# Ledger of designs, part 33: peptides against a protein of PDB entry 4GXB

Target 1, 277 residues: chain A of PDB entry 4GXB
Amino acid sequence: VPTEEVSLEVLLSNGQKVLVNVLTSDQTEDVLEAVAAKLDLPDDLIGYFSLFLVREKEDGAFSFVRKLQEFELPYVSVTSLRSQEYKIVLRKSYWDSAYDDDVMENRVGLNLLYAQTVSDIERGWILVTKEQHRQLKSLQEKVSKKEFLRLAQTLRHYGYLRFDACVADFPEKDCPVVVSAGNSELSLQLRLPGQQLREGSFRVTRMRCWRVTSSVPLPSGSTSSPGRGRGEVRLELAFEYLMSKDRLQWVTITSPQAIMMSICLQSMVDELMVKKS

## One batch from the design tools (peptide; made by RFdiffusion4, then SolubleMPNN)

Design b1_p12_1_s2 (from b1_p12_1, 6 letters changed)
Fold by OpenDDE base, seed 1:
Structure b1_p12_1_s2 (fold): chain B 277 residues (1-277), chain A 12 residues (1-12)
Amino acid sequence: as target 1 above (277 residues)
Amino acid sequence: MEEVFENPVFEP
């Protein structure tokens, strides 16, 4: 692609649009720096954020596809998909809430975390009780962003990324689940008919390994399940989990977001490695 | 296609 100056739209978690002028040849970091400059985010805070490729749903929710890698050209990555549903989103890229302290010291960083957290609560990614919701709303009305975040940091699934409903083979085959990644774990939420919500927690430190598999289902002559066309690529994330002492078991998640789940696992592993060093 | 990742922070 010839090097040209272009206008690129980057979204915040709340859907706010940030327009930046970049070159088509600008890599992910170059675009991130341009976004930071547009927002007046200090250079020393840029590393706490990343650019993600997402698909915007009809309701305005984001389905995360993948994190943009360093070598990528964000303009090319998003435009090559030839669909307006695909967007680039700025989001925090760390898992440990302790890093919020560094980001919150800056007004712009505080605003970004606040906007993201509000959005995550509104989307149901962060789980709140009725009382907690009342408290959060009160703080929102007062525009007390620091206090809002401090309360939010204590909430269930704070800092988690929630995925679209998918299927897992745990606890039984073909179980509908909602997967969330955060706090060095994968959370699998299951609601069976007539049953209470069940949550399985899979800590990263108990995963020996994981794999991503891409397969094209053979046209089996049997009735296509209504949602997947005969030719769609099936993605799976599988991890080998230490269920008990000396007992490893594979858990498999079938999801179009399997790649993103794997990226989250790697990112959580990387952060844990930094803490051990 | 399959890609496998070994976990360096695995605690057996």
Scores: peptide ipSAE 0.640, ipTM 0.969, DockQ to the pose 0.862
Fold by OpenDDE base, seed 5:
Structure b1_p12_1_s2 (fold): chain B 277 residues (1-277), chain A 12 residues (1-12)
Amino acid sequence: as target 1 above (277 residues)
Amino acid sequence: MEEVFENPVFEP
C-alpha cells in the first residue's frame, strides 16, 4: 500500500469517535500515539491502553476479534476487511485494578476509565445488584468519576472482557456458555434447562497449557451452530485444567473469539509474570 | 491449524 495521509476513526468503549490523521504505513504504536495526542493523554499513560479490532453488532455492542499487534498497520488491518462493521477500539490493556490508580491521577485517564466502566456496566459486562445500580446512578448524576470508579472496582467482573455467547464441552457436551476473562481467570456462565445460573471459574494458575485450533468443516458435516455457512472456519480454545490434585482435564470452548480468548490468557499470564519478578 | 501455549505460571 502506498504511503498516504488518511483519516482514521478510533472508537472509545462507549462508541465515542476519535478521528486521527495518520499515515497508511503507521504501525499500531504510531496510531496509538496519535490517538493519545488527540485526547491529550500524556505519554507515560499510553502503555496502559491498547488498540483492538472489533466487530460492531447491530445493537451497537462490540465483539472483540483480536488485539492489534505491534507491527500491524491499523489502517490496513481494518480497511482490508471491506466491511464497515469492523472498528478499531481503544481500551485499557491491564487486568490488575491497582493500575487504575496511576491512570486516574490524570484527568484524561480518569475520563477514559470512567467512560469504559459506564459502558461495561450498561452492556452487562460488570454485574451489579439493584442497590449498587442505584448508587452508581447517583454518582453518575453527580459526575463523581473517582467515587464511581472506586465503587465499580468492588463489583463482580470489574475489569473483565465479556465474549459473545458460545459453546463449551463443560460441564456437559455442547453447553451454551458466556465466557468472560479477567482477574487471572476465565469465567464460564451457563444455564442448564430448569437450573439456576451457574458459574465455573478457571484460574490461569491452574491451566497447564492452552491451544487454539482452526478447522474447516467438511461439507457433509452438520454445522452444529445455526447460522454458520458451510465452509466457515471453526475456532476452538482448549485448556488443560487442574481439576483436582493430580487430575488434569481438557476444557474446550468453540467460539469465533477463540483467538481473542487466547490473547487474554497470554496477557494475564504476562502480567502475572511481571508481578512474580 | 493448532497453536499450543505452555503456561509458565502454572502451579501444580
Scores: peptide ipSAE 0.640, ipTM 0.969, DockQ to the pose 0.880
Fold by OpenDDE base, seed 3:
Structure b1_p12_1_s2 (fold): chain B 277 residues (1-277), chain A 12 residues (1-12)
Amino acid sequence: as target 1 above (277 residues)
Amino acid sequence: MEEVFENPVFEP
């Protein structure tokens, strides 16, 4: 691709647009630096954020596809998909809420975390009670961003990334589940007919390994889910989990976001390794 | 295609 100057749109979690002038040959870090400069984010805080490829749904919700790699060309990556549904999003890239303290010391960092957290609550990624929601709204009305974040940090699934509804083979085959990644775990939420909401927590430290598999389903008979066209690639994330003492079991998630789930697992592992060193 | 990741922070 010839090197040309282009305008690239990067979205914040709340859908706010950041326009940056970059070269088509600029790598992910170059684009990230351009976004940081546009936002007046200090250089020492750039490492707390990453660029993600997402698919924007009709309702404005984001389905995370993958994190952009360091040597990737964001302009080429998004435009090559030839669909306006695909966007680049800036989001925090760490899991431990302790790192919020570093980011919150800066006005721009604080604003980014605040906007992301508000969006995550509005989208139902962070789980809140009625009373907590009232408290959060009160703080939002007062524009008390630090206090808002401090309260949010105590909430269930704070800092998690929520995926689209998918299917798992746990606890039974073909169970509809909602997967969320955060706090060094995968959370699988399921509601079986006539039952209460159940959650399975799978801690990363109890996963021996995981795998991502891509396959093209053979045109087999009748049970194609009505929404998948013939010939769509099936993605699966499987992990081998220590269920009990000396008992390993494979859990398999079938999802178009299996790659993103794997990226989250690797990212959580990397962060845990840094803490152990 | 299959890609396998071993977990270095696994605590058996």
Scores: peptide ipSAE 0.642, ipTM 0.969, DockQ to the pose 0.850
Fold by OpenDDE base, seed 2:
Structure b1_p12_1_s2 (fold): chain B 277 residues (1-277), chain A 12 residues (1-12)
Amino acid sequence: as target 1 above (277 residues)
Amino acid sequence: MEEVFENPVFEP
């Protein structure tokens, strides 16, 4: 692609549009800096955020596809897909809520975290009780962003990224699950007919390894699952988990977001490595 | 295609 100046749209978690003028040849960091500048986010806080490629659903929800890598050209990455459903989203890129303290010290950082958190609650990514929801709404009405975030930080799945409903082979084969990544774990939530919500928590520190597999299903004649066109790539994330003492078991998640899940795992691992150093 | 990631923070 020839180097040209272009207008690039970057979305916040709440769908707010940030238009930046960049070069088609600008790398991810260049675009991120442009977005930061547009938002008046200080340079020292840029590292707390990343750009993500997402698919916007019909309901306006975002399905995270992957984090944009440093060497990528965001304009090319999004436009090459030739679909308007793909967007670039700015989101915080750390897991430990302790880092919120650094970000919250700045008005723009605070606003970004607030907007993200509000959106995550509205989308059901953060789990809230009725009473907690009432309290959050009260704080939102008062525009008490700091207090809102402090309360939100105590909530289940605060800081988690929630994935689209998918399938896992745990606890049983072909179990419908909702996967969320955060707090150095993968949470697998499942609701079987007539049963209560069950959650499997898989701590990253108990994963020996994980793998991402890409395969093309053979045209099997019968059951077109409504969402997979013939020839659609099947993605799986599998991780080998220490279930008990000296007992490793593979857990496999079949999801179009397997790559994003893997990126989350790596990101959580990286953050844990930093804490150990 | 398969990509495998070993976990350096694995605690057995």
Scores: peptide ipSAE 0.642, ipTM 0.969, DockQ to the pose 0.888

Design b1_p12_1_s3 (from b1_p12_1, 7 letters changed)
Fold by OpenDDE base, seed 1:
Structure b1_p12_1_s3 (fold): chain B 277 residues (1-277), chain A 12 residues (1-12)
Amino acid sequence: as target 1 above (277 residues)
Amino acid sequence: MSETFENPVFEP
């Protein structure tokens, strides 16, 4: 692609648009720096954020596709998909809430975390009781961003990424689940008919390995389940989990977001490695 | 196609 100056739209978690002028040849870090400059985010805080490729749903929610890699050209990556539903989103890229302290010291960093957290609560990614919701609303009305975040940090699934409803083979085959990644785990939420919401927690430290598989289903004459057209790529994330002492079991999640889930696992592993060093 | 990742922080 010839090097040209272009306008690129980057969204915040709340859908706020940030327009930056970049070169088509600018890599992910270059674009991230441009976004940071536009927002007046200090250079030393840039590393706490990343650019993600997402698909915007009809309701305005984001389905995370993948994290943009360092070698990528964000303009090319998003425009090559030839669909306006694909967007680039800025989001925090760490898992440990302790890093919030560094980001919150800066006004812009605080605003970014606040906007993201508000959005995550509104989208139901962070689980909130009625009383907590009342408290959060009060703090939001007062525009007490620091206090809001401090309360939010105590909430269930704070800092998690929630994925679209998908299917897992745990606890039984073809179970509908909602997967969330955060706090060095994958959370699988299951709601069976007439039953209360059940959650399975899979800690990363108990995963021996994980695998991403891409397959094209053979046109079997059987009516494919509604929504997967014949010939669509099937993505799966499988991980080998230590269920009990000396007992490893594979758990498989079938999801178009399997790649993103794998990226989350790797990111959580990387962060844990840093903490061990 | 499949890609497998070994977990260095696995605790057996």
Scores: peptide ipSAE 0.653, ipTM 0.970, DockQ to the pose 0.873
Fold by OpenDDE base, seed 4:
Parts: C-alpha cells; structure tokens; sequence
Structure b1_p12_1_s3 (fold): chain B 277 residues (1-277), chain A 12 residues (1-12)
C-alpha cells in the first residue's frame, strides 16, 4: 500500500469519534499515539489502552473482533474489510481495576474510563441493580466522574468484555450462553428453559490450556448451528478446565468471537504473569 | 486449523 496521509476515525466506547491524521503505513502504536495526542492523553498512560477492531451492530453496539496487533496497519486492517460496519475502538486494555487509579489521576484518562464505564453499563456489560442504577444516574447527573467510577468498580462484571450470545457444550451440549471475559475469568451466563439465570465462572488459573479452532462445516454434518449458512467458517474456543481435583474437562464455546476470546485469555494471562513477577 | 495455547499461570 502506498504511503499516504489519511484521516482515520477511531471510536471511543461510547461511540464518540476521534479523527486522526495518520499515514496508511502507520502501525498500531503510531495510530494509538496519534489518538492519544488528539485526546491530550499523556504518553505514560498510552500503554493502558489498545485499539480494537469491532463490528458495529445495527443498534450501535460493538461486537469485538480482535485486538489490533503491533505490526498491523490499522487503516489497512479496517478498510480491507470493505464494510462500514467495521470500526476501530479505543478501550482500556488492562483487567485489574487497580490500574484505574493510575489512569484516573489524569483528567483525560478519567474521562476515557468514565465514558467506557457509562457505555458498558448502558450496554448491560456491567450488571447493576435498580438501586445501583439510581445511584449511578445521580452521579452522572452531577458529573462526578471519580465517584461514578468508584461505585462502578464495585459492580458485577466491571471491566469485563461481553460477547455476543453464542453456544457452549457446558453444562450440556448446545447450551445458549453469553460469555464475558474479565477479572481473570470467563463468565458463562446461561438461562435454561424454565430455570433462573446461571453463571459458570471459569478462572484462568484453572485452565491448563485453550484452543482456537476454525472449521468449515460439511453439508452433511447435522450440527449446522442455526443461522450460519452452509460453508461459513465455524470458530470454536475450547479450554481444558480443572473442574475438581485431578479432573480436567474440556469446555467448548462455539462463537464467531472465539479469536477475541482467546486474545482476552492471553491478555489476562499476561497480566497475571506481570503480577507474579 | 487449531492453535493451542498452554497456560503458564495454570495452578493445578
């Protein structure tokens, strides 16, 4: 691709558009730096954020596709898909809420976390009670961003990334689930017919390994997932989980976001490794 | 195609 100056749109979690002038040859970090500069985010806080490729749904919600890698050219990565539904999103890239303290010390960092958190709540990624929602709205009306975040940090699934509804083979085959990644775990929420919402928590520290598999279903295979046309690539994330002492069991999630789930797992593992060091 | 990742923070 010839090196040209282009205008690239990067979205915040809340859909706010940040336009940056970059080169088509600029790598992910270059673009991230440009976004940071545009937002007046200090250099020392850039590392707390990453660029993600997402698919914008009709309702404006984001389906995360993957994290942009360091060697990638964000302009090329997004434009090569030849669909306007694909966007680049800036989001915090750490899992431990303790790092919020560092980011919140800066006005811009605070604003970014606030915007992300508001969006996550609005999208139902962070789970809130009615009373908590009332409190959050009150704080939002007062524009008390720090207090808002402090309250939000206590909420269920704060800092989690929520995936689109998919299918898992746990607790039984072909279970509809909603997967969320955060706090060094995968949370699988399921509602079986006639049952209450159940959550399976799978801690990363109890995963021996995980696997991403891509396959093309054969026409004769009875397990055509409803809604995928014949010939579409099927993605699966499987992880081997320590269910009990000396009992490992594979759990398989079938999802178009399997790659993103794997990226989240790796990211959580990396963060845990840093903490052990 | 499959890619397998071993977990270094696995605690058996």
Amino acid sequence: as target 1 above (277 residues)
Amino acid sequence: MSETFENPVFEP
Scores: peptide ipSAE 0.652, ipTM 0.970, DockQ to the pose 0.877
Fold by OpenDDE base, seed 5:
Structure b1_p12_1_s3 (fold): chain B 277 residues (1-277), chain A 12 residues (1-12)
Amino acid sequence: as target 1 above (277 residues)
Amino acid sequence: MSETFENPVFEP
């Protein structure tokens, strides 16, 4: 692609549009810096955020595809897909809520965290009780962003990334689940017929390894999962988990977002490594 | 195709 100046749209988690003028040859960091400049986000806070490729669903929700890599060209990456449903989203890229303190010290950082958190609650990524919801709404009406975030930080799945409904082989084969990543774990939520909502928590520190697999199902054998055309790529994330003392078991998740799940695992591992150093 | 990642923070 020839080097040209273009207008690129980057979305916040709440769907707010940020238009930046960049070069088609600008890498991920260059685009991120342009977005930061447009928002008046200080340079020292840029590292707390990342750009993600997402698919916008009909209801306006985002399905995260992957994190944009450092040497990637965001303009080319999004336009090459030739579909307007694909967007670039700015989101915080750390897991430990302690880092919120650094970001919240700045007005722009505070606003970004607030907008993201409001959106995550509205989308059901952060789980709230009726009473908690009332308290949050009261704080939102008062525009008390710091207090709102302090309360939100105590909520279940604060800081988690929620994935689209998919299938796992745990606790049963072909079990429908909703996966979320955060707090150094994968959370698998399921509701079996006639059962209460169940959650399986898989801590990263109990995963020996994980694997991403891509395959093309053969026409004869694969029951076409509803909505996948014959010959579409199947993605799986598998991890070997320490279920009990000296007992390792593989858990496999079948999802188009398997790559994104793996990126989350690596990111959580990286953050834990920093804390151990 | 498969890609496997070893976990350096694994605690046995």
Scores: peptide ipSAE 0.652, ipTM 0.970, DockQ to the pose 0.875
Fold by OpenDDE base, seed 3:
Structure b1_p12_1_s3 (fold): chain B 277 residues (1-277), chain A 12 residues (1-12)
Amino acid sequence: as target 1 above (277 residues)
Amino acid sequence: MSETFENPVFEP
């Protein structure tokens, strides 16, 4: 692609648009720096955020596709998909809420965390009780961003990334689940017929390994799963989990977001490694 | 295609 100056739209979690002038040849970090400059985010806080490729759903929600890698050209990455549904989103890229303290010391950082958190609550990524929701709304009305975040940090699935509904083979085959990644775990929420909502928590420290698999289903004549067109790539994330002492079991998630799930696992692992060093 | 990742923070 010829090097040209272009206007690139980057969205915040709440859908706020940030327009930056970049080169088509600018790499992910260059674009991130441009976004930071546009927002007046200090250079020392840039590392707490990343650019993500997302698909905007009809309801305006974001389905995370993947994190943009350092070598990528964000303009090319998003435009090559030839669909207006794909967007670039700025989001915090750390998991430990302790790092919020560093970010929220800055006005812009605080605003970014606040906007993300509000959005995550509104989208149901962060789980809240009725009373908590009332308290959060009160704080939001007062525009008490620090207090809002402090309360939010105590909430279930704060800092988690929620994925679209998918299927797992746990606890039963073809079980519909909602997967969330955060706090060094994968949370699998499931509702079996006639049962209450259940959550399975899979801590990263109990995963020996994980695997991403892509396959093209053979046109088997009979079981046309209604929604997947002929020839769609099936993605799976499998992880080998220590269920009990000396008992490893594979858990497999079938999801078009399997790559993003794997990226989250790697990211959580990386952060844990940093904490150990 | 498959890609496997070993977990360095695995605690057995």
Scores: peptide ipSAE 0.652, ipTM 0.970, DockQ to the pose 0.886

Design b1_p12_1_s4 (from b1_p12_1, 7 letters changed)
Fold by OpenDDE base, seed 2:
Structure b1_p12_1_s4 (fold): chain B 277 residues (1-277), chain A 12 residues (1-12)
Amino acid sequence: as target 1 above (277 residues)
Amino acid sequence: MEEVFENPVFEA
């Protein structure tokens, strides 16, 4: 692609549009810096955020595809897909809520975290009770962003990324699950017919390894999940988990977001490594 | 295609 000046749209988690003028040759960091400048986010806080490629669903929700890598050209990455559904989203890129303290000290950082958190609650990524929801709404009405975040930090799945409904082979084969990544774990939520909501929590520290597999399903007749065309690549994330002492078991998740899940795992691992150093 | 990631923070 020839180097040209272009207007690039970057979305916040709440769908707010940030338009930046960049070069088509600008790498991810260059674009991120441009977004930060547009938002008046200080340079020292840029590292707490990343750009993500997402697919916007019909309801306006975002399906995270992947994190944009440093060597990527965001303009090319999004436009090459030739679909208006694909967007670039700015989101915080750390897992430990302790880092919120650094970000919240800045007005812009606070606003970004607040907007993200509100959106995550509205989308059901953060799990809230009725009472908690009432409290959050009250704080939102008062525009008490710090207090809102402090309360939100105590909520279940705060800081998690929620994925689209998919399938896992745990606890049973072909089990419909909702996967969320956060707090150094993958949470697999499932509701089997006639059963209560069940959650499997898989801590990253108990994963020996994981793998991402891409395959092209054979055109077999029956199990066309609605929406997968013939020849669509099947993605799987599998991880080998220490279920008990000396008992490793593979858990496999079949999801178009398997790559994003893997990126989350790596990111959580990286953060844990930093804490161990 | 398969890509495997070993976990350096695995606690056995």
Scores: peptide ipSAE 0.641, ipTM 0.968, DockQ to the pose 0.862
Fold by OpenDDE base, seed 4:
Structure b1_p12_1_s4 (fold): chain B 277 residues (1-277), chain A 12 residues (1-12)
Amino acid sequence: as target 1 above (277 residues)
Amino acid sequence: MEEVFENPVFEA
């Protein structure tokens, strides 16, 4: 693609549009810097955020596809998909809420975290009780962003990414689950017919390894599942988990977001490595 | 296609 100046739209978690003028040849960091400049975010806070490729659903919710890598050209990455459903989203890229303290010291950083957190609550990514929701609404009405975030930091799944409903082979084969990544774990929520909601927490420190597999299902003659067209790539994330002392077991998640899940795992691992150094 | 990631923070 020839180097040209273009207008690129980057969305915040709440759907707010940030328009930046960039070159088609600008890499992810260049675009991120342009977004930061547009928002008046200080340079020393840029590293706390990343650009993500997402698919916008009909309801305006975002399905995270992947994190944009450093060598990528965001304009090309999003436009090459030739669908208006794909967007670039700015989101915080760390997991430990302790880093919120650094970001919250700046007005723009505070606003970004606040907007993200409000959106995550509205989308049900952060789990809240009725009473907590009332408290949050009161703080939101007062526009007390710091107090709002401090309360939010105590909530279940604060800072998690929630994925679309998918299938896992745990605890049983073909179990419908909702996966969330955060706090150095994968949370698998499952509701079997007639049963209560169950949650499995899989800590990253108990994963020996993980793998992403892409496969094209062979047209088996009989069971045309009507919805998956012939030739759709099946993605799976599998991880080998220490269930108990000296007992490793593979858990497999079938999801079109398997790549994004793997990116989250790697990101959580990287953050844990930094803390150990 | 398969990509495998070993976890350096795995605690045995």
Scores: peptide ipSAE 0.641, ipTM 0.968, DockQ to the pose 0.864
Fold by OpenDDE base, seed 5:
Formats: C-alpha cells, structure tokens, sequence
Structure b1_p12_1_s4 (fold): chain B 277 residues (1-277), chain A 12 residues (1-12)
C-alpha cells in the first residue's frame, strides 16, 4: 500500500467517534498516539489502552475479533476486510482495577473509564442488581464520575470482556455458554432448560496450558451449527484445568472469538507475571 | 492449525 495521509475512525466503547489523520503506513502505536493526542490524553497514560479490531453487530454491540498487534498497520488491517461492520475500538487494556487509580487522576483518563463503564453496564457486561442500577443512575445524573467508578469497581464482572454466545463441552457436551474474561479468570455462564443461571469460574492460575485450534469441517460433515456454511473455519479454545488435586481436565470452547479469548488469557498471564516480579 | 501456550503462572 502506498504511503498516504488518510482519515481513520477509531471508536470508544460507547460508540463515540474519534477521527484521526494518520499515514497508511502508521503502526498500531502511531495510531494510538494520534488518538491520544486527539483526546488530549497524556503520553504517560497511553500504555493503559489498546486498539482492538471489532465487528459491529446490528444492535450496535461490539464483537471483539482481536487486539491489534504492535507491528500491524491499523488502516490496512481494517480496510482489507472490505466490510463497514469492522471497526477499530479504543479500550483499557489492563485487568487489575488498581490501575484505574492512575488513569482516573487525569480528566481525560477519567472520562474514558467512565464512558467505557457506562457502556459495559448498558450492554450487560457488568452485572448489576436493581438497587445497584438505581444508585448508578443517580450518580450518572449527578455526573459524579469518580463516585460512579468507585461503585462500579465493586460490581460483578467489572473490567471483564464479554464474548458472544458460543458452545462449550463443560459441564456437558454442546452446552450453550456466554464466556467473559477478567480478574484472572474465564467465566462461563450457562442456563440449561428449566434451570437457574449457572457460572463456572476458571482461574488462570489453575490452567496448565491452553491451545487455539482452527479447522475446516469436511463437506460431508454434518455442520450441526445452524447457519455455518459448508467450509467455514471452526475455531476452538481449549485449556487444561486443574479441577482438583492432581486432576487435570481439558475444557473446550467452540467460538469464532477463540483467538480473542486466547489473547485475553495471555494478557492476564502477562499482568500476573509483572505482579510476581 | 494448532497453537499451544504454556502458562508460567500455573500453580500445581
């Protein structure tokens, strides 16, 4: 691609558009810096955020595809897909809520965290009771952003990334589940017919390893998944989990977002490694 | 294709 100046759209979690002028040859960090400059985010806070490739669904929700890598060219990465449904999103890229304190000290950082958190609540990524929702709305009406975040930090799945509904082989084969990543775990939520909502928590520290597998189903294979055309790539994330003392078991998730799930696992591992050093 | 990741923070 020839080096040219282009206008690139980057979205915040709430769908707010940030237009930046960049070169087609600008790498992920260059684009991130341009976005930060446009938002007036200080340089020392840039490292708390990342750019993600997402697919915007019809309801305006984002399906996270992957984190943009350092050596990628964001303009090329998004335009090469030749679909307007693909977007670049700015989001915080750390897991420990303690880092919110650093970001919240700056007005722009505070606004970014606030907007993301409001959006995550509205999308049902953060789980709230009726009373908690009332309290949050009251704080939102008062525009008490710091107090809003302090309350939000106590909520279930604060800071989690929620994935699209998919399938797992746990607790039973072909179980429909909703996976969320955060707080050094994968949360698998399921509702079996006639049963209450159940959640399985899989802590990263109890995963010996994980793997991502891509396969093309054979044409003769009964694609049991409604709507997958013959020959579509199947992605799976599997992890080997310490269920009990000296008992390892594989858990497999079948999802188009398996790569993104793996990226989340690696990111959580990396953050834990920093804390142990 | 398969990619495998070993977890350095695994606690046995």
Amino acid sequence: as target 1 above (277 residues)
Amino acid sequence: MEEVFENPVFEA
Scores: peptide ipSAE 0.639, ipTM 0.968, DockQ to the pose 0.888
Fold by OpenDDE base, seed 1:
Structure b1_p12_1_s4 (fold): chain B 277 residues (1-277), chain A 12 residues (1-12)
Amino acid sequence: as target 1 above (277 residues)
Amino acid sequence: MEEVFENPVFEA
């Protein structure tokens, strides 16, 4: 693509639009710096955020596709998809809430974390009780962003990414699940007919390895499941998990977001490696 | 296509 100046839209978690003028040849970091400058985010806080490719749903929710890599050209990455539903989103890119302390020291950083957290609660990514919701609402009405975040940090699935409903082979084959990634784990939530919501926690430290598989289903003549068109790429994330002492078992998640799940796993591993050093 | 990732923080 020839190098030209273009206007690029980057969204915050709450759907706020940030327009930046960039070159088509600008890499991910260049675009991130442009967004930071537009927001008045200090340079030393840029590293706490990343750009993500997402698909905007009809209800305005974001389905995360992948994290944009350093070598990518964000303008090309998003426009090459030739669909307005694909967006670039700015989001925090760390898992340990301890890093919030560094970001919250700055007004802009605080605002970004606040907006993201409000959005995650509204979308049901962060789980809240009725009482907690009342407290959060009160703090939001007072615009007490620091206190809001401090309370939010204690909530279930704070800092998690929630994925679209998908299918896993655990605890049973073809089990509908909602996967969330955060706090060095994958959380699998399932609701079986007539049963309460169950959650399975899979800690990253108990995963020996994981794999992403891309396959094209052979047109097996039988049941056209109505939703998967003949020829759609099937993505799977599988991980080998230490279920008990000396017992490894593969768990497989079938999801269009398998790549994003793998990116989350790698990111959590990387952060854990930094903490060990 | 398959890509496999070994986990360096695996605790056996």
Scores: peptide ipSAE 0.640, ipTM 0.968, DockQ to the pose 0.881

